# Designs tried in a protein design run: peptides against a protein of PDB entry 3H8D. Part 178

Target 1, 122 residues: chain A of PDB entry 3H8D
Amino acid sequence: DMKRQQRFFRIPFIRPADQYKDPQNKKKGWWYAHFDGPWIARQMELHPDKPPILLVAGKDDMEMCELNLEETGLTRKRGAEILPRQFEEIWERCGGIQYLQSAIESRQARPTYATAMLQNLL

## One batch from the design tools (peptide; made by RFdiffusion4, then SolubleMPNN)

Design b2_p25_7_s2 (from b2_p25_7, 11 letters changed)
Fold by OpenDDE base, seed 3:
Structure b2_p25_7_s2 (fold): chain B 122 residues (1-122), chain C 122 residues (1-122), chain A 25 residues (1-25)
Amino acid sequence: as target 1 above (122 residues)
Amino acid sequence: as target 1 above (122 residues)
Amino acid sequence: EYVEVEPEEEEAETAVAPIKSTLSA
């Protein structure tokens, strides 16, 4: 089995209501993605004014990025790609381990690198 | 098999003779390392005035870093850790594929993630 | 022997990715 490349990305976003405000009045959120080969395995959003959003493949497919990695253009955006640890540290702080574990136990999670790593930790 | 974490690092260096020169007169080299779990798998040096140095585990152990990853302190150096692609792009440009292939064929290379990936490409 | 240089913080200007966020609307 050729081990699929694990790639992680982060993009800042602003709320539509803040789009036309001065830079000092724009609250930035952060969008995160983990790709297991060409397909998204996990997605996460840090909002300035609401709880984090955590999404896992199989369970949350309708709320996740539908584009393959090449279609997203993330690999072509300077500074968008991040280290695995930069994703995992935020994922853990947001309760991502428990969220993915619950999705595995309920049989809602699609098998990914993320599910395999969690099964090796437990 | 718990898949060992692949981690990549880059550190700039100067020659001892340039240490006391003005910043504009210091020619920077770059030291690169690939760690397959706790142990180095590949090392590379970009020099400002000589050909690149390529080193692979098993063949070049005497010229490579002898410290495990934790002992190096690389994981604690801000900006030292790099993406896999940032290592591989330079490795490829420097002829690293052919160098590692020759080390495998001569039975000098220690089995690592790098040797396994090359054997899947050939 | 080589001397380590502190990485100049090239402030990677967080290139504000152009607003065509593939954020699901």
Scores: peptide ipSAE 0.068, ipTM 0.675, DockQ to the pose 0.297
Fold by OpenDDE base, seed 4:
Structure b2_p25_7_s2 (fold): chain B 122 residues (1-122), chain C 122 residues (1-122), chain A 25 residues (1-25)
Amino acid sequence: as target 1 above (122 residues)
Amino acid sequence: as target 1 above (122 residues)
Amino acid sequence: EYVEVEPEEEEAETAVAPIKSTLSA
């Protein structure tokens, strides 16, 4: 059902090995999620010292958040919710369009709002 | 089609009579819009010295923005785009649920994402 | 008729507390 609310989140993370270091030595990464209603549709991770990680529902379910949106508590975390464009701009820069397209073509992607939007652009 | 992107915007306004006054004497209002794809679905105005104005597509078309989203330039205005919740919280406080419900019941509301979401809650 | 004003960037820097690890596996 295309009435599902599309919600986007970003949270900073630090590496476990940097947890007890001085703030200046804590390299900050960013975890991004797109929720298509209660379930994650896309996930992305920006790391300070390795390539971005891109994940799409159906293909990468085992590497993605298994919690529904309510279970994550992201909606209750101040500053975690971001604009759709703040997600999409990073997704596009990281090659997310091609990644999702390849997952659709290989029949690995679960149908989501993201797959439906990509199919309307192609 | 429920694949339409839901986008929310807020811009401040001043009264023409306050344009040339000192900043402290410029009473700021807020204009809000919900776009259901290219077309406005809801509009709301917060005034510093009068009741809020609530407008819904179909009923209030003559008082609402006639421009499509691209024509407004809102997507290019830094800080104009807001989270859905930032719109909905003010909409709810201003009696927007009851306003839209009454417009649906009177057959004045055009079908939009907003009407469809309200009908799922009732 | 009203005159549009530039939105003041109230960048409410909502200090999002970092999490210890990613939510991915």
Scores: peptide ipSAE 0.067, ipTM 0.683, DockQ to the pose 0.279
Fold by OpenDDE base, seed 1:
Structure b2_p25_7_s2 (fold): chain B 122 residues (1-122), chain C 122 residues (1-122), chain A 25 residues (1-25)
Amino acid sequence: as target 1 above (122 residues)
Amino acid sequence: as target 1 above (122 residues)
Amino acid sequence: EYVEVEPEEEEAETAVAPIKSTLSA
């Protein structure tokens, strides 16, 4: 149902191991989420010292945000919401298209706006 | 067809009469657009010295942007694209809901994502 | 007719969210 609002968020994070370090020793990562209505469809994490993490609904549910969009409070966090392109540009650079495609082909991906968009491009 | 990307833009403008004034004497207005896929669905203008202008597709086509989204170059203008809520918040404050509703009731509004969303709220 | 002005880039300060990193402990 394409009537669901697509909303994208980005928040910086620090690793738990860096939490108590001096600010200069805290390596900042970036957490990204795509919500297809109330539920997360895609998640992505950019880390300073490891490969990006890509997660898609259905496949990676155990590793993804379990909270609905309202429960996350992301909509109330100033500067957390980003444009679709700001998510997609990073998603594309991280191999997110191929990751989601493989999840669809393996029947691991839950149908979302993201799966529908990819299927329209193929 | 809700498959069309909804994109929102905001650009500042000045009046031609203020173009050659000192920056401090230039009253800035704001032009807003909602594109429902390639075509404008809603336009709004905030002026420093007059009431806001609200425009909806079908009714106000002669006063609205005639260019498709790609032709406008808005997608290539840094900082021009805004979040849906950044448009809707101003639209609501300016009486845009009532304006669009009246355009639907008078059969002047072309069906767009905006008309469909409003009809889902009624 | 109006003259377009370049938008001032409001760099939105990205808020730190307390969402636990999915990094498995």
Scores: peptide ipSAE 0.073, ipTM 0.678, DockQ to the pose 0.292
Fold by OpenDDE base, seed 2:
Structure b2_p25_7_s2 (fold): chain B 122 residues (1-122), chain C 122 residues (1-122), chain A 25 residues (1-25)
Amino acid sequence: as target 1 above (122 residues)
Amino acid sequence: as target 1 above (122 residues)
Amino acid sequence: EYVEVEPEEEEAETAVAPIKSTLSA
């Protein structure tokens, strides 16, 4: 169980409304994913003009990536994969610890590497 | 045990004899390290003019970094930390799987994340 | 003994990956 590979990804996105604007008028957001083996454990979206979106497996499955890691093609995208700390630093700043903790306490979180790590920090 | 953070680092080096040469005459080597929590599990050195050096904990402790991860300062060096795959790809190409396997079979390898992962692949 | 050199290559932080985030509308 705890032996699954942890992989983290970051992808810039533009809003649909900005897709056809000039590059200078395209505000970039950032999509982040944490995969615990083949399945997503956490997702985060940084938007240029709204609060971060934090999502955790079990609680937010309907809003998260439904594809397995291989199906996403993220592993084949140069520069998409990031270090764990590059994810965690942003996750921490966005209140991800409290968000995941609340999901665990409410029994909404699916057990993942992320839930197990949080339980070791508390 | 298997919950320790795995961290990978790469540092370019030059030979002492090249230290005072012009940049174009400095052949870069690459030093690689895998830390299993605070302690090194694997080390690898790519040289510009000799075979790779492969080192595994328990077998090669005298030739490996003796500092814990925090003492190395690697975590504070920009660009030193690399993705697991950036280490593993080079490790595989250099015959690291066979090297670690032989160290396990000879009972020279200390149990690490690396030894545990190899035992799951075989 | 070897002398460490600073890596010149700043790894390009920004992969422009064309995956449209499935922005949950």
Scores: peptide ipSAE 0.066, ipTM 0.678, DockQ to the pose 0.282

Design b2_p25_7_s3 (from b2_p25_7, 8 letters changed)
Fold by OpenDDE base, seed 3:
Structure b2_p25_7_s3 (fold): chain B 122 residues (1-122), chain C 122 residues (1-122), chain A 25 residues (1-25)
Amino acid sequence: as target 1 above (122 residues)
Amino acid sequence: as target 1 above (122 residues)
Amino acid sequence: EYVEVEAEEEEAETEVYPIKDTLSA
């Protein structure tokens, strides 16, 4: 149902090894999530010292957030919710379009808003 | 057309008299706008030392932004675009529902996404 | 007349990786 609310979130993070370092020595990463209604559709991680991680529902379920949107508490985290474009700009830069396309073609992707939009674009 | 993109913006401002004061002495206000497609539907101003200003299309056109969304440059201002809820929470707190309702009842409000949503709620 | 100031993007508080361990209602 394309009437489901699409919501996007971003959480900055540090590595466990940097927890107790001075602020200037903490390298930040960013965790991103796209929820298609109550369920995650896409997840992405920008790390300070390794390649981006891209995850899509159906293919990567074992590595993605298992909680529904309400269970995550993301909607209650101040500053966590972002605009769709703030997710999509990074997703595109990290090769998310090709990643999702390959997951669709291999029949690993679960149908989501993201898969529908990509199939409409192609 | 309810398919028009709804976009929301917020710009902080200071009084001209505070421009050259120390940061701690600058009282901030916030300017808010809701665009229903290319045209402004609602405008709101939170001032540090006076009541909120609420403006709705059709009724308050002479006091509202006259530029279309592209002409404003708001889409190109980093951090200016906000989530719908970030606008609506303030709008409701400031009596925007009653203000818009009165504008509809007096036949002063131009039909917008906002007027349609309110009429569906009532 | 008002003077515009730069809009700031609000970020969530920094968490410790992995994020899944911090997610809860």
Scores: peptide ipSAE 0.420, ipTM 0.803, DockQ to the pose 0.745
Fold by OpenDDE base, seed 5:
Order: C-alpha cells, then structure tokens, then sequence
Structure b2_p25_7_s3 (fold): chain B 122 residues (1-122), chain C 122 residues (1-122), chain A 25 residues (1-25)
C-alpha cells in the first residue's frame, strides 16, 4: 500500500585504507537509503574518488541493502535519519530522476513510492 | 486542510550574558517549532537554567512566533529543520501531550494537526 | 531573552565502507 511510511537515511563513511589515518587525512563519502515501508526503494553512494552510485529496487537488488529497515538498525543510529529533501536534493543532482525513469521504462524497476512519484511527474 | 505539510525546526540559542564567553562557558538552549502548513502549531523551548516552555497555537499566540513559515527563514537555515520524531520525543518528555490536552479541554487550543493527532489518540 | 546561534546538521558516526557490513540490528 502507498500508505507506507517513507524514511530516509544517511551514513558517512571512509575508505578502508583511511580508517587508521588521522581524521584530517580521511576522505569521507556518504551512503544514502530510501525505505518505502520496511524495504529499500533507492540507494545512493557519494564517494570521494569516483562517480556517485545510484541504485533502484528491482534493478539493482544485488547491490542494495538486503535487510529490512528494522534489521538494518538505521532507526536506532543517531543522526542517521534525514529529511526527504536531504535525500532528494542529492538524488536529483546525481541524475537519479533519469536513472529511475530509465529503470521504469526498461521494466527493471520494482514498483515503489519512488516509481509512483516519478510517474506522477511525467 | 489536514493535507498541510508538517515541518519541524530546532534552533540552538545562548543567553545574552554568554554570547562573548568562550564556547565551553556558554550554556545552550534549544528553540523548537512545529509548523502546520504556513502557521506555527506548537513551540517549545529548552533552557539551561529554567523549566521547559511549552506553547500551543490559540492559547499561547502572544508568546509564539507570529511569522508564517516563509517569513521566518527557517527553511533556509541549514540544520534547522528536523524530523517529526526529533520534536515529538522532546515534546512528550516535557509533558507536551498533557499540556495540549488541557488546552483542548479548556477550549483554548486552535485546531491544528497537533490537536487532531492528539484527539485520535484519545 | 536569548541569542540565536547557528543550527548544525546532525550526522551519524562515520563507518568504514562498505556500509552493508556495518548494518545490523
């Protein structure tokens, strides 16, 4: 049902090679997730040294979080949950609209809140 | 209409007497606001040296923000907007449910999203 | 009376990539 709660999360990360360096020498990335109810609908990763990764449910399941929201512990991580716009602004900047649109058109995207919202824009 | 967007904000503050002190000697408070569409529905203030202040629309209009949301500039203040739960958790801890309930029962509370939600709990 | 200070965006603790290895209940 489209009455499912939409929740968004962001976790900063560092590269394994940087984990033992001084903080000033660590390059941060950001992992983002959109959950449509209990299941992830979109995932996005900003890396310090490579292009953004965009992932959508149905198409990219193998690369996405396989845990349901409660299993992730994200709701219990302080500072992890973010506002919808904090996700969407980055998503849009990274070409997420076009990415999801292409996944819908190719019939690779699983129906989610995200696909429904996009279809309402078109 | 109850289709209005609910938005929540938090702004830290210091006492005037502390503004020129070193950061470690400043005691912070937090100002909170809940906007039901363009208008404030609830306001809350956590002070370092006195009890929390709870305010509800209709009852406490004279002590609350008189500006509509856009006039406040809160939507343009980075880090000011917070999740609903970040407001509600503090609101509940400070006795906000009982405060709003009393305002409803005394017919002092203006109908808002907050009053509607509380009425659904009772 | 009080003086407003700048709001700061809350951020989660930094994890080591990949994030999937850190996610658990």
Amino acid sequence: as target 1 above (122 residues)
Amino acid sequence: as target 1 above (122 residues)
Amino acid sequence: EYVEVEAEEEEAETEVYPIKDTLSA
Scores: peptide ipSAE 0.422, ipTM 0.804, DockQ to the pose 0.750
Fold by OpenDDE base, seed 1:
Structure b2_p25_7_s3 (fold): chain B 122 residues (1-122), chain C 122 residues (1-122), chain A 25 residues (1-25)
Amino acid sequence: as target 1 above (122 residues)
Amino acid sequence: as target 1 above (122 residues)
Amino acid sequence: EYVEVEAEEEEAETEVYPIKDTLSA
């Protein structure tokens, strides 16, 4: 379990309605993913005009990326991969620890690196 | 040894003679550092107008950063920390593997994470 | 001696939401 590679990614995005606007009129969001080996463990979305979306494996599988890491092409997208702390800092700021904890307590979270790390802190 | 955190950093720089020029006339270089725990293991410099500089601990100590990681303030510089592969890709492209290997064979290289990794490949 | 300039954070190219539609090997 602890032998799986942890990889983190960030992709900036714009809303479909903004795609044909001038760059200055495009409000950016950021999509984040944490992969525990080949599968996504956590996903997070920062939107310019709505609350952050926090998603954890097991609980939110239908709303998360369903592709394995290789299928996503994320490892081949320049600038997409980020440091663990670049993900965790935003995750923590958005209440991700509490969100994941609640998912564990409700037995909705699938065991991942993220759940294991949280259990080590508690 | 393998328990020390490996951290990688990149800082762009310009020549002193270019600092008062227009941005378009400033030729950028890049300074890279690999820290094996608190101490630098490898350093690399990409220059706009001279060959890359490759430096390894033990051999090139007088030309490398002498500050420990905490003293450098690199961990507090936004955008300075990079992924291991972002360092290694440039290192490999610049002949860093051969450079480090030669330093090991000449008994000039201090044992680091970098020397250990190279010995695992050979 | 060299003069440091601010490090630029590399960012991926901007995609159109939802991201799932842009992900492919």
Scores: peptide ipSAE 0.420, ipTM 0.803, DockQ to the pose 0.770
Fold by OpenDDE base, seed 4:
Structure b2_p25_7_s3 (fold): chain B 122 residues (1-122), chain C 122 residues (1-122), chain A 25 residues (1-25)
Amino acid sequence: as target 1 above (122 residues)
Amino acid sequence: as target 1 above (122 residues)
Amino acid sequence: EYVEVEAEEEEAETEVYPIKDTLSA
């Protein structure tokens, strides 16, 4: 149902090895999530020292959040929720369109808002 | 048409008298806008030293932005766009629901997404 | 009259990776 609310979140993170260092010595990454209603549709991770990680529902379920949106507490984390474009801009830069397209073509992607939107553009 | 995109923006501001002071001596206010498609539906201003200002389309047109959304450049200002809830939370705190309701009852409010949503809740 | 200043983006608090361990209601 295209009527499900689409919500996007971003959480900055540091490496476990940096957690006790001075702030200046902590390299930040960013974790991103797209929820299609209660369930995650896409996840993305920007790491300071390795390539971005792209994940899509159906294909990458084992590496993605298993909690429903309410269970994550993301809606209650101040500053965590972001605009759709703040997610999509990074997703596009990281090759997310091609990644999702390939997952659809291989029949690995679970149908989501994200898959529907991509199909509407192709 | 309920299909128009609803977009929300926030811009911090300072008093002209503070523009050349040290940052610590600049008192910030916040300007908020809700656009129902290309046109502003609601505006709100938080000032550091006076009561909030609430404005609704139809009633307060002369005090509100006259530019369409594209003309404002708000969509191109980094960090200006905010989530609906980031607007609505402040709107509610400032008595915006009652303000808009009164504007509807007095037949001063132009029909917008905001007026439609309020009518759906009453 | 007022003077516009640059908008600031609010960020969530920094967590320790992996994020999944920090997610809870």
Scores: peptide ipSAE 0.421, ipTM 0.804, DockQ to the pose 0.807

Design b2_p25_7_s4 (from b2_p25_7, 11 letters changed)
Fold by OpenDDE base, seed 2:
Structure b2_p25_7_s4 (fold): chain B 122 residues (1-122), chain C 122 residues (1-122), chain A 25 residues (1-25)
Amino acid sequence: as target 1 above (122 residues)
Amino acid sequence: as target 1 above (122 residues)
Amino acid sequence: EYVEVEPEEEVAETAVYPIKDTLSA
């Protein structure tokens, strides 16, 4: 149902190998999540040393967060929640539209708010 | 029309006298704005040395931002835009519901998204 | 009357990859 609340989150991260290094030696990545109601619809990862990772529900379930939104604690994490556009801007820049479209066409994508919005856009 | 986009912004500010002081000596205030489409619906100011200021369209027009959203440049100011709840949490804490309700009852409030939402809440 | 200061974009605390290990209610 399209009445579900759409919420977006961003968490910076470092590599395990950088945990105990000086701050200047910690290369930062960015983890993004789009939740369509309680369940994740899209996930995106910007790594400092490899291409972005794009993930969509249905296709990439095994690589995505398995927790529902409440279980993640993201709503209680200060600074984690972001505006929709803050997610979409990066998503688009990383080729997310094409990625999701391909997942839909291949019948791998689970219907979500994201798939519905894309189908309105195209 | 309730189809208008609702956007919220927050800008920190300091007193003119503090401009050239050390950061530790700059008492920060917070300016908040809710735009209902192109026009401001609510404004709120948290001052470090006086009570919060609450302002609603129709009642407090002369004390509120007179620029439309595009004119403000807020949409282009990094970090200025905030989530609805980031505004509403402070608004509620400062007695904004009661303030707006009183403005509605006195027929001073211009109908906005804010007034409509309040009337759904009460 | 007042001088605006450039806002800072709020960012969550840095986690260690993978993020799933940090997520919990």
Scores: peptide ipSAE 0.467, ipTM 0.830, DockQ to the pose 0.710
Fold by OpenDDE base, seed 3:
Structure b2_p25_7_s4 (fold): chain B 122 residues (1-122), chain C 122 residues (1-122), chain A 25 residues (1-25)
Amino acid sequence: as target 1 above (122 residues)
Amino acid sequence: as target 1 above (122 residues)
Amino acid sequence: EYVEVEPEEEVAETAVYPIKDTLSA
């Protein structure tokens, strides 16, 4: 159902090794999620010391958040929810379009709002 | 056209008299806007020292922002754009549903996404 | 008359990686 609510979230993070360092010595990463209704469709991670990670439903299920949206508590976490474009801008910059396209072509991607949008674009 | 993009914005403001006071002594107000495509549909103001102001297109045109969305520069102002629910939550709390309903009943409201949504709700 | 203040971007509290450990209802 294309009427499902699309919701996007972002959480900054630090490495475990930086937990107890002074703030100026903590390198931040960014965790992103796209939920298509209650279920995750895309996940993305910007790490301070390694390449971006892109994950799509169907292909990367075992590496993605396994909680449904309600279980995550993201909707109740202040500042976590972001606008769609705030997610998409980073997704595009990281090569997300190509990644998702490849997953579709290999028949690994689960149908989601994201796959549908890409099908419309291509 | 119900396919027009709905975009919401929030800008904090202070009284001129508070400009040069310490941050703790500045009372903030909040300006809100809902744009239905390029045109404003609703405007709302939360003031620190007076009642909330609610304004709807058609009825309150002379008191609302007269610039189209592009002219406002709001889309280019970091942190200004907010999620729909962040607007609607305050709108509801301030009695916006009743205000808009009354404007519709009096034939003062211009048809917008907001009026359409209310018609679906009632 | 009012003076506009630059809006602040709201950001969630910083978590410790991995994020899954911070996610809960």
Scores: peptide ipSAE 0.464, ipTM 0.828, DockQ to the pose 0.690
Fold by OpenDDE base, seed 4:
Structure b2_p25_7_s4 (fold): chain B 122 residues (1-122), chain C 122 residues (1-122), chain A 25 residues (1-25)
Amino acid sequence: as target 1 above (122 residues)
Amino acid sequence: as target 1 above (122 residues)
Amino acid sequence: EYVEVEPEEEVAETAVYPIKDTLSA
């Protein structure tokens, strides 16, 4: 439903082992989330030393954020919210379109704005 | 019309006299723009040493960007695009609501998404 | 007249993985 606001967030992170090292020795990753209204629709993680992780609602619920948007505090975290394209550009580069498509075809994906948009695209 | 995409941009600037100074000696200003589809609806400038400048379509056309969105290259300038709230927060703080309202009342404002939203708010 | 400067992208404060531990209202 187009009535639900689509909001996107990004948080840089470091590994626990690097938290006490010099800044130059901290390898940063990036955590991404797409919220379709109050609930997460997609999550993505760029790690410095392993392949990207792509997650979609319905299929990957156990690995995704379980908090609703308000509970996360993301809307109150300065610099966390990003533009839709800042998410989508990385999502596409990481094969997110194919990943979500496969989840839809296998009937693992929960209907979200993301599934609707993909269905409109194809 | 809700069909037109609302896009917001921010560009920092410095005074010509400061361009060859050390970074610490460069006083930054901020240029803001709201585009209602291809055309600018609002513009705002934060200066380091003078009051903010507020501009609205229709009233301030001669002082605003005359280029359409594509001509500006803003969509292709990394870091230039910002979230709606990043614009609105500053707009509100600088008295933009009252400024636009006065422009509507005096029949100086061109109808835009901004004028429509304000009319819905009041 | 002013000189444009390249915009800087705002980024959130760096967290420690996993992110879920830092998410709270």
Scores: peptide ipSAE 0.466, ipTM 0.829, DockQ to the pose 0.765
Fold by OpenDDE base, seed 1:
Structure b2_p25_7_s4 (fold): chain B 122 residues (1-122), chain C 122 residues (1-122), chain A 25 residues (1-25)
Amino acid sequence: as target 1 above (122 residues)
Amino acid sequence: as target 1 above (122 residues)
Amino acid sequence: EYVEVEPEEEVAETAVYPIKDTLSA
């Protein structure tokens, strides 16, 4: 159902090893999630010390959030929800279009709003 | 056209008399705008020292932003765009539903996404 | 007349990786 609400979230994070360091010594990463209705469609992680991690539903289920949107509490977390473009801009910059395209071509991607939009674009 | 993109923006402001004061002595207001496609549909202002100002297209045109969305530069202003709910929550709290309803009943409101949504709700 | 101030982007509280440990209803 393409009528499902698309909601995007961002959470900054630090490494476990940094959690007790002074703020200036904590390198922040950024965790992103795209929920297509109740279920995650895409996940993305900007790490301070390694390449971005891109994850798409179907292909990367075991590495993605297993909770439905309501279970995550993200909708109740102040400052967590972001605009679609705030996700998409980073996604595009990190090669997300190509990553999702490859997942579709390999039949690994679960159909989502994201796969539909990409297939409309191509 | 109900297919027009709905975009919401928020800009903090201070009184001219406060602009040279220390930050702790600057009372902030908040300017809100709802654009239905290129044109403003609703405007709202939270003031530190007076009641909220609610404005709706058609009724309050002369008090609202006269620029189309692109002319405002709001889409290019980092941090200005907000989620629909961030606007609606404040709008509701400030009596916006009743205000818009009254404008519709008095035939003062220009048809917008906002008027349509309200009329669907009633 | 008012003076516009630069808006600030709201950001959630910083979590500790992995994020899943901080997600709960």
Scores: peptide ipSAE 0.465, ipTM 0.828, DockQ to the pose 0.750

